# Designs tried in a protein design run: peptides against a protein of PDB entry 3T7K. Part 152

Target 1, 248 residues: chain A of PDB entry 3T7K
Amino acid sequence: KAEKILARFNELPNYDLKAVCTGCFHDGFNEVDIEILNQLGIKIFDNIKETDKLNCIFAPKILRTEKFLKSLSFEPLKFALKPEFIIDLLKQIHSKKDKLSQININLFDYEINGINESIISKTKLPTKVFERANIRCINLVNDIPGGVDTIGSVLKAHGIEKINVLRSKKCTFEDIIPNDVSKQENGGIFKYVLIVTKASQVKKFTKLINDRDKNETILIVEWNWCVESIFHLNVDFTSKKNVLYQKK

## One batch from the design tools (peptide; made by RFdiffusion4, then SolubleMPNN)

Design b2_p22_8_s1 (from b2_p22_8, 11 letters changed)
Fold by OpenDDE base, seed 2:
Structure b2_p22_8_s1 (fold): chain B 248 residues (1-248), chain A 22 residues (1-22)
Amino acid sequence: as target 1 above (248 residues)
Amino acid sequence: SELEKEKKEEEELIKKVEELYK
């Protein structure tokens, strides 16, 4: 069926997209459209797997979903596209009145607002955003919205190697792990990095650390600090936004 | 629905730290 539909075109583009969708196409695609997209070099996956070498995300805008956040860790992310790309493409292909010998849809016309070439280029870097920031081991409170699994998965995708989950009500100093990184030439190193959800946790952890390990560097942040870092693919240590406590 | 799930996920992942009311 797809072959018959595509037969009217003399040449077919190969977009070479391995994509996931978020915030769009919740109903999926019919079998014919999937076949059409496949013939055009567009493969859409249900979930993110490293083995699939994903290079594209479809979304209507910048989202804070797991899929969107993880897409910025693709190696590289080639395209972040609005769903209208697929919609317009399929419309053109299914059009009976279209006497066009070629599909004329440019990927660059469908870029997601806010995901520019600067962001895309950073996905080509050999390191992940938190690796560049010398954050390898973090402490995460167990009551974080979205759950430790989702949050942890996103953070790991972006270079955090070890996530220590803290039971916020029961944890002691001994439960807090240090960020074990060697001094690198570029960037500050915090011995303790924590993501928390409550102001009371800031007081608690600050006290625990200062009482037992005085004069050490501490960074306590909100989840939004991580999100902003991901969206920019850069950690800005000069910004106080979403930083709850910092001791250099 | 998948839409509802993603919407809920996004809403949860945008939450800020609860401030102590003085």
Scores: peptide ipSAE 0.030, ipTM 0.656, DockQ to the pose 0.036
Fold by OpenDDE base, seed 3:
Structure b2_p22_8_s1 (fold): chain B 248 residues (1-248), chain A 22 residues (1-22)
Amino acid sequence: as target 1 above (248 residues)
Amino acid sequence: SELEKEKKEEEELIKKVEELYK
């Protein structure tokens, strides 16, 4: 059926997209449309797997979903597109009235607002955003909204190697892991990096660390600090936004 | 629904630190 539909076109574009969707197409696509998209070089996956070499995200706007955040770790992310790309494409293909000899849809017309070339270009870097920021090991409180698995997965996708989950009410100093990174000439290294959800946790962890490991560098942030870093694919250590405690 | 799950996920992931008062 897809072949018959596409037969009216003299040539077919190859968009070369391996994509996931978030915030759109929750009901998926019918079999015919999937086949059409496949013939146009558009393959949509249900989940993110590294082996699939995904290069595209479909979303109506910048979202804070796991899929969207992880898409910024693709190597590279070639396109971040609005769902209207697929909608308009399929509409044109299914249109019986259009005497068009070719599909005329340009990917660049459907870019997600806020994901610009600068962001896309950073996904081509050989390092991940937290790797560049010298954050390898972090401490994460167990009561974090969204769950430690989801948040941990996103952070790992962006270069954090070790996630230490802290039981916030029961943890001691010995449970806190250091950010074991070799000193690089360029860039600040924090010995202890923590993501917390409550002010009481800031007080607790700062006390524990300062009492037992004096004069060490500490960075305590909100999850939003990580999100903003991901959205920009850059950690700005000069900003105090979403930083709860910092000791250099 | 998948939509509801994703919305819930997004809502959870945007929550700020509670009781930011020191």
Scores: peptide ipSAE 0.028, ipTM 0.645, DockQ to the pose 0.037
Fold by OpenDDE base, seed 4:
Structure b2_p22_8_s1 (fold): chain B 248 residues (1-248), chain A 22 residues (1-22)
Amino acid sequence: as target 1 above (248 residues)
Amino acid sequence: SELEKEKKEEEELIKKVEELYK
């Protein structure tokens, strides 16, 4: 059926998209439309797997979903597109109007607001955002909204190698892991990096660390600090936004 | 629904440190 529908076109584009969707197309696509999209080089996956070499995200806007955040770790993310791309594409294909020689849809017309070429270009870098920031090991409180698995998965996608989950009420200094990164000449390395959810946790962890390891560098942030870093694919250590405690 | 799940996910992932605003 898809072949018959597409036969009306003399030339078919190959978009070469391997995509996931978030915040859109929750009901999926019918079999015919999936086949059509496949013929156009658009493959939509249900989940993110590294083996699929995903290069595209469909979303109505910038979202804080796991899929969206992880899409910024694609190698590279080629396109971040609004769902209207697919909608308009399928509409054009299903149109009964006379033989169109070609499909005339430009991907650039459907870019997600806020995901510009600067962001896309950074996904071509050989390193991940937190890797560039010399953050390898972090401490994450167990009561973080969204769950440690989801948060941890996102962080790992962006270069965090080790996620240490802290039981905030029961943890001691010995439970806190250092950020085991070799001192690079040009970047401030925080020995202890923590993501917390409560002010009481800031107080607790700062005390624990300062009492036992007085002269060490500490960075305590909100999850939003990580999100902003991901959205910009850059860690700005000069910004105090979403930083709860820092000791350089 | 999957939509509801993603919305909930986003809402959870946007939460700030509540105690800092009290």
Scores: peptide ipSAE 0.028, ipTM 0.633, DockQ to the pose 0.040
Fold by OpenDDE base, seed 5:
Structure b2_p22_8_s1 (fold): chain B 248 residues (1-248), chain A 22 residues (1-22)
Amino acid sequence: as target 1 above (248 residues)
Amino acid sequence: SELEKEKKEEEELIKKVEELYK
């Protein structure tokens, strides 16, 4: 069926997209449309797997979903596109009226607002955003909204190697892990990095660390600090936004 | 629905530390 539909076109584009969707196409695609998309070099996956070498995300806008945040860790992310790309493409293909010899849809016309070439270019870097920031090991409170699994998965996609989950009400100093990174000359290395959800946790952890390891560097942030870092694919240590406690 | 799941996920992932402003 798909071959017959596409036979009216003299040339078919190869978009070379391996994509996931978030905030769109919840009902999926019918078999014919999937085959059409496949013939055009567009493959849509249900979940993110490293083995699939994903290079594209479809979303109506910038979202804070797991899929969207992880898409910025693709190697590289080639395109972040609005769902209208697929919609318009399929409409054009199924249209009987247009004696179109060629499919004329440009990917660049469907870019998600706020995902610019500067962001896309950073996905070509050999390192991940938190790796570049010398953050390898973090402490995460167990009561974080969204859950430790989702948050942890996103952070790992962006270069965090070890996530230590803290039981905020019962944890002691011995439960807090250090950020084990080699001393690099060019950048602030924090020995203790923590993501927390409450002011009481800031007070608790600062006290625990300062009482036992008085001269060490501490960074305590909100989840939004991580999100902003991901959206920019850069950690700005000069910004105090979403930083709850910092000791240099 | 998958839509409802993603909406809930997004809502949870945007929550701020409310206690810092008290």
Scores: peptide ipSAE 0.028, ipTM 0.645, DockQ to the pose 0.038

Design b2_p22_8_s2 (from b2_p22_8, 8 letters changed)
Fold by OpenDDE base, seed 1:
Structure b2_p22_8_s2 (fold): chain B 248 residues (1-248), chain A 22 residues (1-22)
Amino acid sequence: as target 1 above (248 residues)
Amino acid sequence: SELEEEKKELEKLIEEVEKKYK
């Protein structure tokens, strides 16, 4: 069926997209449309797997979903596109207008607002955003919205190697892990990095650390600090936004 | 898998929250 539909075109583009979708196409695609997309070099996956070498995300806008955040860790992310790309493409293909000898859809016309070439270029870097920031090991409170598994998965995709989950009400100093990174010449290393949800946790962890490991560097942030860092593919340590406590 | 479905539901929830607050 797909071959018959596509036979009217003299040449077919190869878009070379390996994509996931978020915030769109919840019902998926019918078999014919999937085959059409495949013939055009567009393969849509249900989930993110490293082995699939994904290079594209479809979303209506910048989202805070796991898929969207992880897409910024693709190696590289080639395209972040609005779903209208697929909609318009399929519409042209299914159009009964006999005069269409070629598919005329430009990927660049469908870029997600706010994902520019600067962001795309950073996905070509050999390092991940938190790796560049010398954040290898973090402490994460167990009551974080979205759950520790989802949040942890996003953080790992962006270069955090070890995630220590803290039971916020029962944790002691011994439960807190240090950020074990080798001193690189060009950056401040925080010994303790924590992602928390409440002001009470800031007070608790600050006290625990300062009482037992005096004069060490501490960074306590909200999840939004991580999200903003991911969206910019850069950690700005000069910004106080979403930083709850910092000791250098 | 059930886990995949839970993740999808979580994504939907996040999307809904973003829609309300943006």
Scores: peptide ipSAE 0.022, ipTM 0.587, DockQ to the pose 0.074
Fold by OpenDDE base, seed 5:
Structure b2_p22_8_s2 (fold): chain B 248 residues (1-248), chain A 22 residues (1-22)
Amino acid sequence: as target 1 above (248 residues)
Amino acid sequence: SELEEEKKELEKLIEEVEKKYK
C-alpha cells in the first residue's frame, strides 16, 4: 500500500531520522503511515535505547519530559522538530489533488522554538554536560518529584555515572557519597554534590557534612539546576540560580 | 498548589531558554 501511494512521486527524500516523540502523537501511527515514513528515512521509536542511535525528537515545544531531556544527550541530536513536520508530510503524500512530482518539505521550517544550532552543535561534543562539569557521582533525595528512577535516568544520560539515593529522613553522613573525580587544574570540583527538594534537607546535609568533613566543597542544588544545565548543555557555576548551598 | 508552582517555574524556564537562544 505504501509503495503504491509513493509511486506518484519521481523522487523521494531521505530524511535519515531516528526519532522519539514527546507531547505529541499519543495515538501513534497506522501501519501504512509508518511504512511511508520508513520509505522516507524516518523511523519513530517508542522508547530511547542507546543501540538505536537516535538523532531526532518530535515535540510541540521545549518540554521537561524524560524523553525531551534525554534527547539533548543524543550523539548527536541532528534535529528537534515540531510534530507538524510529520503531519504536513503525510498530508502532502496522501493528497490526490497535487500532481506533485516531488515532496517539498524542509526540516528547517519545523524546528522547535528555543532549540537552535548552538544547542545542536554542543551535542556533537565527545563529552556530556555533567562530565564536562566534573560531576560524576551525586546524591539524590528519595522524595524527588518524578521519582529517582526517571531523574536518575536523565542524569545518567548526561554523564553522571553514579547516583546515590538518600533516604532524607534517615540518612547519616556515612550514606553520603563523594564525587570521585580526578583533580583537574581548570574548574571547580565539588566533593559533595546533592540534589534536594526542601530547605530542611539543606540544613541537615550541610550540618552532617560540615561536622564530619569541615574543609570540603559542597554543592546542593534543586532539580531545576540540572534541567537548566541540560537545556543549555553547559553548567554555569557562576550562577546562583537553583543553587541552595555552595561551599567552594 | 505545588503542581501549579512547578508549572509556572517550568514555563518561566522555557521562556528563559527560548530568549537566550533566539
Scores: peptide ipSAE 0.019, ipTM 0.550, DockQ to the pose 0.064
Fold by OpenDDE base, seed 3:
Structure b2_p22_8_s2 (fold): chain B 248 residues (1-248), chain A 22 residues (1-22)
Amino acid sequence: as target 1 above (248 residues)
Amino acid sequence: SELEEEKKELEKLIEEVEKKYK
């Protein structure tokens, strides 16, 4: 059926997209449309797997979903596109009135607002954002909204190797892991990095660390600090935004 | 799995929240 629909076009584009969707197309696509998209070099996956070499995200705007955040870790992310790309494309293809010999849809017309070339270019870097920031091991409180698995998965996608989950009410100093990174000449290394949700946790962890491991560097942040770092694909250590405690 | 279902529900919730507030 898809072949018959596409037969009216003299030439078909190859968009070469391996994509996931977030915040759009909740009901998926019918079999015919999936086949049409496949013939145009557009393959949509339900979930993110590293082996699929995904290069595209469909979303109406910048979102804080797991899929969107992880898409910024693609190697590279080639396109971040609005769902209207697919909608307009399928509309044009199914249109019986358009005597168009060619599909005329340009990917660049459907870029997600706020995902610019600068962001896209950073996804071509050989390192991940937290790797560049010398953050390898972090401590994460167990009561974080979104769950430790989801948050941890996003962080790992962006270069954090070890996620230590802290039971916030029961943890001791011995439960806190150091950020084991070799000192590099250029860039601040924090020995202890923690993601917390409450001011009481800041007080608790700062006390535990300062009492047992004096004069060590500490970074305590909110989840939003990580999100902002991901959205910019850069950690700005000069910013105090979403930083709850910092000791250099 | 139950974990996968929970993850899907969480993702939907996040999407709904983002749709509502952004």
Scores: peptide ipSAE 0.020, ipTM 0.578, DockQ to the pose 0.080
Fold by OpenDDE base, seed 4:
Structure b2_p22_8_s2 (fold): chain B 248 residues (1-248), chain A 22 residues (1-22)
Amino acid sequence: as target 1 above (248 residues)
Amino acid sequence: SELEEEKKELEKLIEEVEKKYK
């Protein structure tokens, strides 16, 4: 059926998109439309797997979903597109009126607002954002909204190697892991990096660390600090936004 | 459930951040 529909076009574009969707297409696509998209080089996956070499995200806007955040770790992310790309494409293809010899849809017309070329270019870097920031091991409180698995998965996608989950009410100093990175010449390394949810945790962890390891560097941030870092694909250590405690 | 509440809070937080990036 898809072949018959597409036969009216003399040339078919190959968009070469391996994509996931977030915040759109909740009902999925019918079989015919999937086949059509496949013929146009658009493959939509349900989940993110590294083996699929995903290069595209469909979303109506910048989102804080796991899929969206992880899409910024694609190698590279080639396109971040609004769902209207697919909608308009399928509309054009299913249209009986247009004796169009060609599908005339430009991907650049459907870019997600805020995901610009600068962001896309950073996804071509050989390193991940937290890797560049010398954040390898972090401590994550167990009561983080979204769950430690989801949050941890996002962080790992962006270069954090080890996620230590802290039971905020029961943890001791011995439960806190150091950020085990070799001192690179040009970047301040925080020995302890923690993602917390509330001020009481800041008080607790700062006390625990300072009492036992008084002279060490500490970075305590909110999840939003990580999100902002991901959205910019850069960690700005000069910003105090979403930083709850910092000791250099 | 605590999980449902956490999910709701996360969703709200997502919405707030999405507004900033709109």
Scores: peptide ipSAE 0.019, ipTM 0.570, DockQ to the pose 0.082

Design b2_p22_8_s3 (from b2_p22_8, 7 letters changed)
Fold by OpenDDE base, seed 2:
Structure b2_p22_8_s3 (fold): chain B 248 residues (1-248), chain A 22 residues (1-22)
Amino acid sequence: as target 1 above (248 residues)
Amino acid sequence: SELEEEEKEIKKLIEEVEKKYK
């Protein structure tokens, strides 16, 4: 069926997209449309797997979903596209009135607002955003919205190697892990990095650390600090936004 | 959150558009 539909075109583009979708196409595609997309070099996956070498995300806008956040860790992310790309493409292909010998849809016309070439270019870097920031080991409170597994998975995709989950009500100083990074010449290294949800946790962890390991560097942030860092593919240590406590 | 609501609205809008073209 797909071959018959596509036979009217003299030349077919090869978009070379390996994509996931978020915030769109919840009902998926019918078999014919999937075949059409495949013939055009567009493969849509249900889930993110490293082995699939994903290079594209479809979303209506910048989202805070796991898929969207992880897409910024693709190596590289080639395209971040609005779902209208697929919609318009399929419309053109299914159009009986279209005597066009070629599909005339440009990927660049469907770029997600806010995901510009500067962001895309950073996905080509050999390091991840938190690696560049010298954050390899973090402490994460267990009561974080979205769950430690989802949050942890996103953070790992962006270069955090070890995630220590803290039971916020029961944890002691011994449960807090240091950010074990070798002194790199460029950038501030925080010995303790924590993601928390409540002001009471800031007070607790600050006290625990200062009482037992005085004069050490501490960074306590909200999840939004991580999200903003991911969206920019850069950690701005000069910003106080979403930073709850910082000791240099 | 406002963001979650916005995401839901956008999802609905996209689904409606998709249904019109399927």
Scores: peptide ipSAE 0.021, ipTM 0.619, DockQ to the pose 0.390; fails the geometry check
Fold by OpenDDE base, seed 4:
Structure b2_p22_8_s3 (fold): chain B 248 residues (1-248), chain A 22 residues (1-22)
Amino acid sequence: as target 1 above (248 residues)
Amino acid sequence: SELEEEEKEIKKLIEEVEKKYK
């Protein structure tokens, strides 16, 4: 059926998209449309797997979903597109209008607002954003909204190697792990990096660390600090936004 | 969260559009 539908076109584009969707297409596609998309070099996956070499995200806008945040870790992310690309594409293909010689849809017309070439270019870097920032081991409170697994998965996708989950009410100093990174010559390394949800946790962890490991560097941030870092594919240590405590 | 609610609404809107053109 897909072949018959596509036979009206003399030339078919190959978009070469391996994509996931977030905030759109939650009901999926029918079999015919999937076949059509496949013939056009568009393959949509349900989940992110490294082996699939995903290069595209479909979303209506910048989202804070796991899939969207992880898409910025693709190697590279080639396209971040609005779902209207697929909608318009399928609409054109299913149109009963006269034999169109070619599909006339430009990917660049469907870019997600705020994901520009500067962001895309950074996804071509050989390192991940937190790796570049010398953040490899973090402490994460167990009561974080979204869950430690989801948050941890996103962080790992962006170069954090070890996620230590802290039981905020029960944890002691011994439960807090250091950010074990080799001192690179030119970058300040925070010995302790923590993602917390509330001020009481800041008070607790700062006390625990300062009482037992005095004069060490500490970075305590909100999840939003990580999100902003991901959205920019850069950690700005000069910004106080979403930083709850910093000791250099 | 407010964001989750917004995302849900966006999903619904997109679904409606998708149904029209599928």
Scores: peptide ipSAE 0.021, ipTM 0.648, DockQ to the pose 0.440
Fold by OpenDDE base, seed 1:
Structure b2_p22_8_s3 (fold): chain B 248 residues (1-248), chain A 22 residues (1-22)
Amino acid sequence: as target 1 above (248 residues)
Amino acid sequence: SELEEEEKEIKKLIEEVEKKYK
């Protein structure tokens, strides 16, 4: 069926997209449309797997979903596209207008607002955003909205190697892990990095660390600090936004 | 929760658009 539909075109583009979708196409595509997309070099996956070498995300806008945040860790992310790309493409293909000898859809016309070439270019870097920031090991409170598994998965995709989950009400100093990174010549290393949800946790962890490991560097942030860092593919240590406590 | 609600609204919008092209 797909071949018959596509036979009216003299040449078919190869878009070379390996994509996931978020905030769109929740019901998927019918078998014919999937085959059409496949013939055009567009393969849509249900989930993110490293082995699939994904290079594209479909979303209506910038989202804070796991898939969207992880897409910024693709190597590289080639395209972040609005779902209208697929809609318009399929519309042209299914159009009964016999006069269409070629598919005329430009990927660049469907870029997600706010994902520019500067962001795309950073996905070509050999390092991840938190790796560049010398954040290897973090402490994460167990009551974080979205759950530790989802948050942890996103953080790992962006270069955090070890995630220590803290039981917020029961944790002691011994439960807090240091950020074990080799002293690189260029950049401040925080010995303790924590993602928390409440002001009470800031007070607690600050006290625990300062009482037991005096004069060490501490960074306590909200999840939004991580999200903003991911969206920019850069950690700005000069910004106080979403930073709850910092000791250099 | 706010994001989930927004995503649901977006989903509905996309579905409506898709229906227009089918």
Scores: peptide ipSAE 0.024, ipTM 0.621, DockQ to the pose 0.411; fails the geometry check
Fold by OpenDDE base, seed 5:
Structure b2_p22_8_s3 (fold): chain B 248 residues (1-248), chain A 22 residues (1-22)
Amino acid sequence: as target 1 above (248 residues)
Amino acid sequence: SELEEEEKEIKKLIEEVEKKYK
């Protein structure tokens, strides 16, 4: 069926997209449309797997979903596109009225607002955003909204190697892990990095660390600190936004 | 969640767009 539909076109584009969707296409695609998209070099996956070498995200706008945040870790992310790309493409293909010899849809016309070439270019870097920031091991409180699995998965996609989950009410100093990174000459290395949700946790962890390891560097942030870092694919240590406690 | 609400709103918008192109 797809071949018959596409036979009306003299030339078919190859978009070379391996994509996931977030905030759109909840009902998926019918079999014919999937085949049409496949013939045009567009493959849509349900989930993110490293083996699939994904290079595209479909979303109506910038979102804080797991899929969207992880898409910024693709190697590289080639395109971040609005769902209207697929809609317009399929509409043009199924249209019987247009004696179109060619599909004329440009990917660049469907870019997600706020995902610019500067962001896309950073996805071509050989390192991940938190790797560049010398953050390898973090402590994450167990009561974080969204759950430790989802948050941890996003952080790992962006270069965090070890996620230590803290039972915020019961944890002791011995439960807190250090950020084990080699001393680099350029850039602040924090020995203890923590993501917390409450002011009481800041007070608790700062006390625990300062009482036992008084002279060490500490960074305590909110989840939004991580999100902003991901959206910019850069950690700005000069910003105090979403930083709850910092000791250099 | 705020995210679920946002996704729901976005879904509605997409459905409206899809209807315009049918």
Scores: peptide ipSAE 0.023, ipTM 0.641, DockQ to the pose 0.395

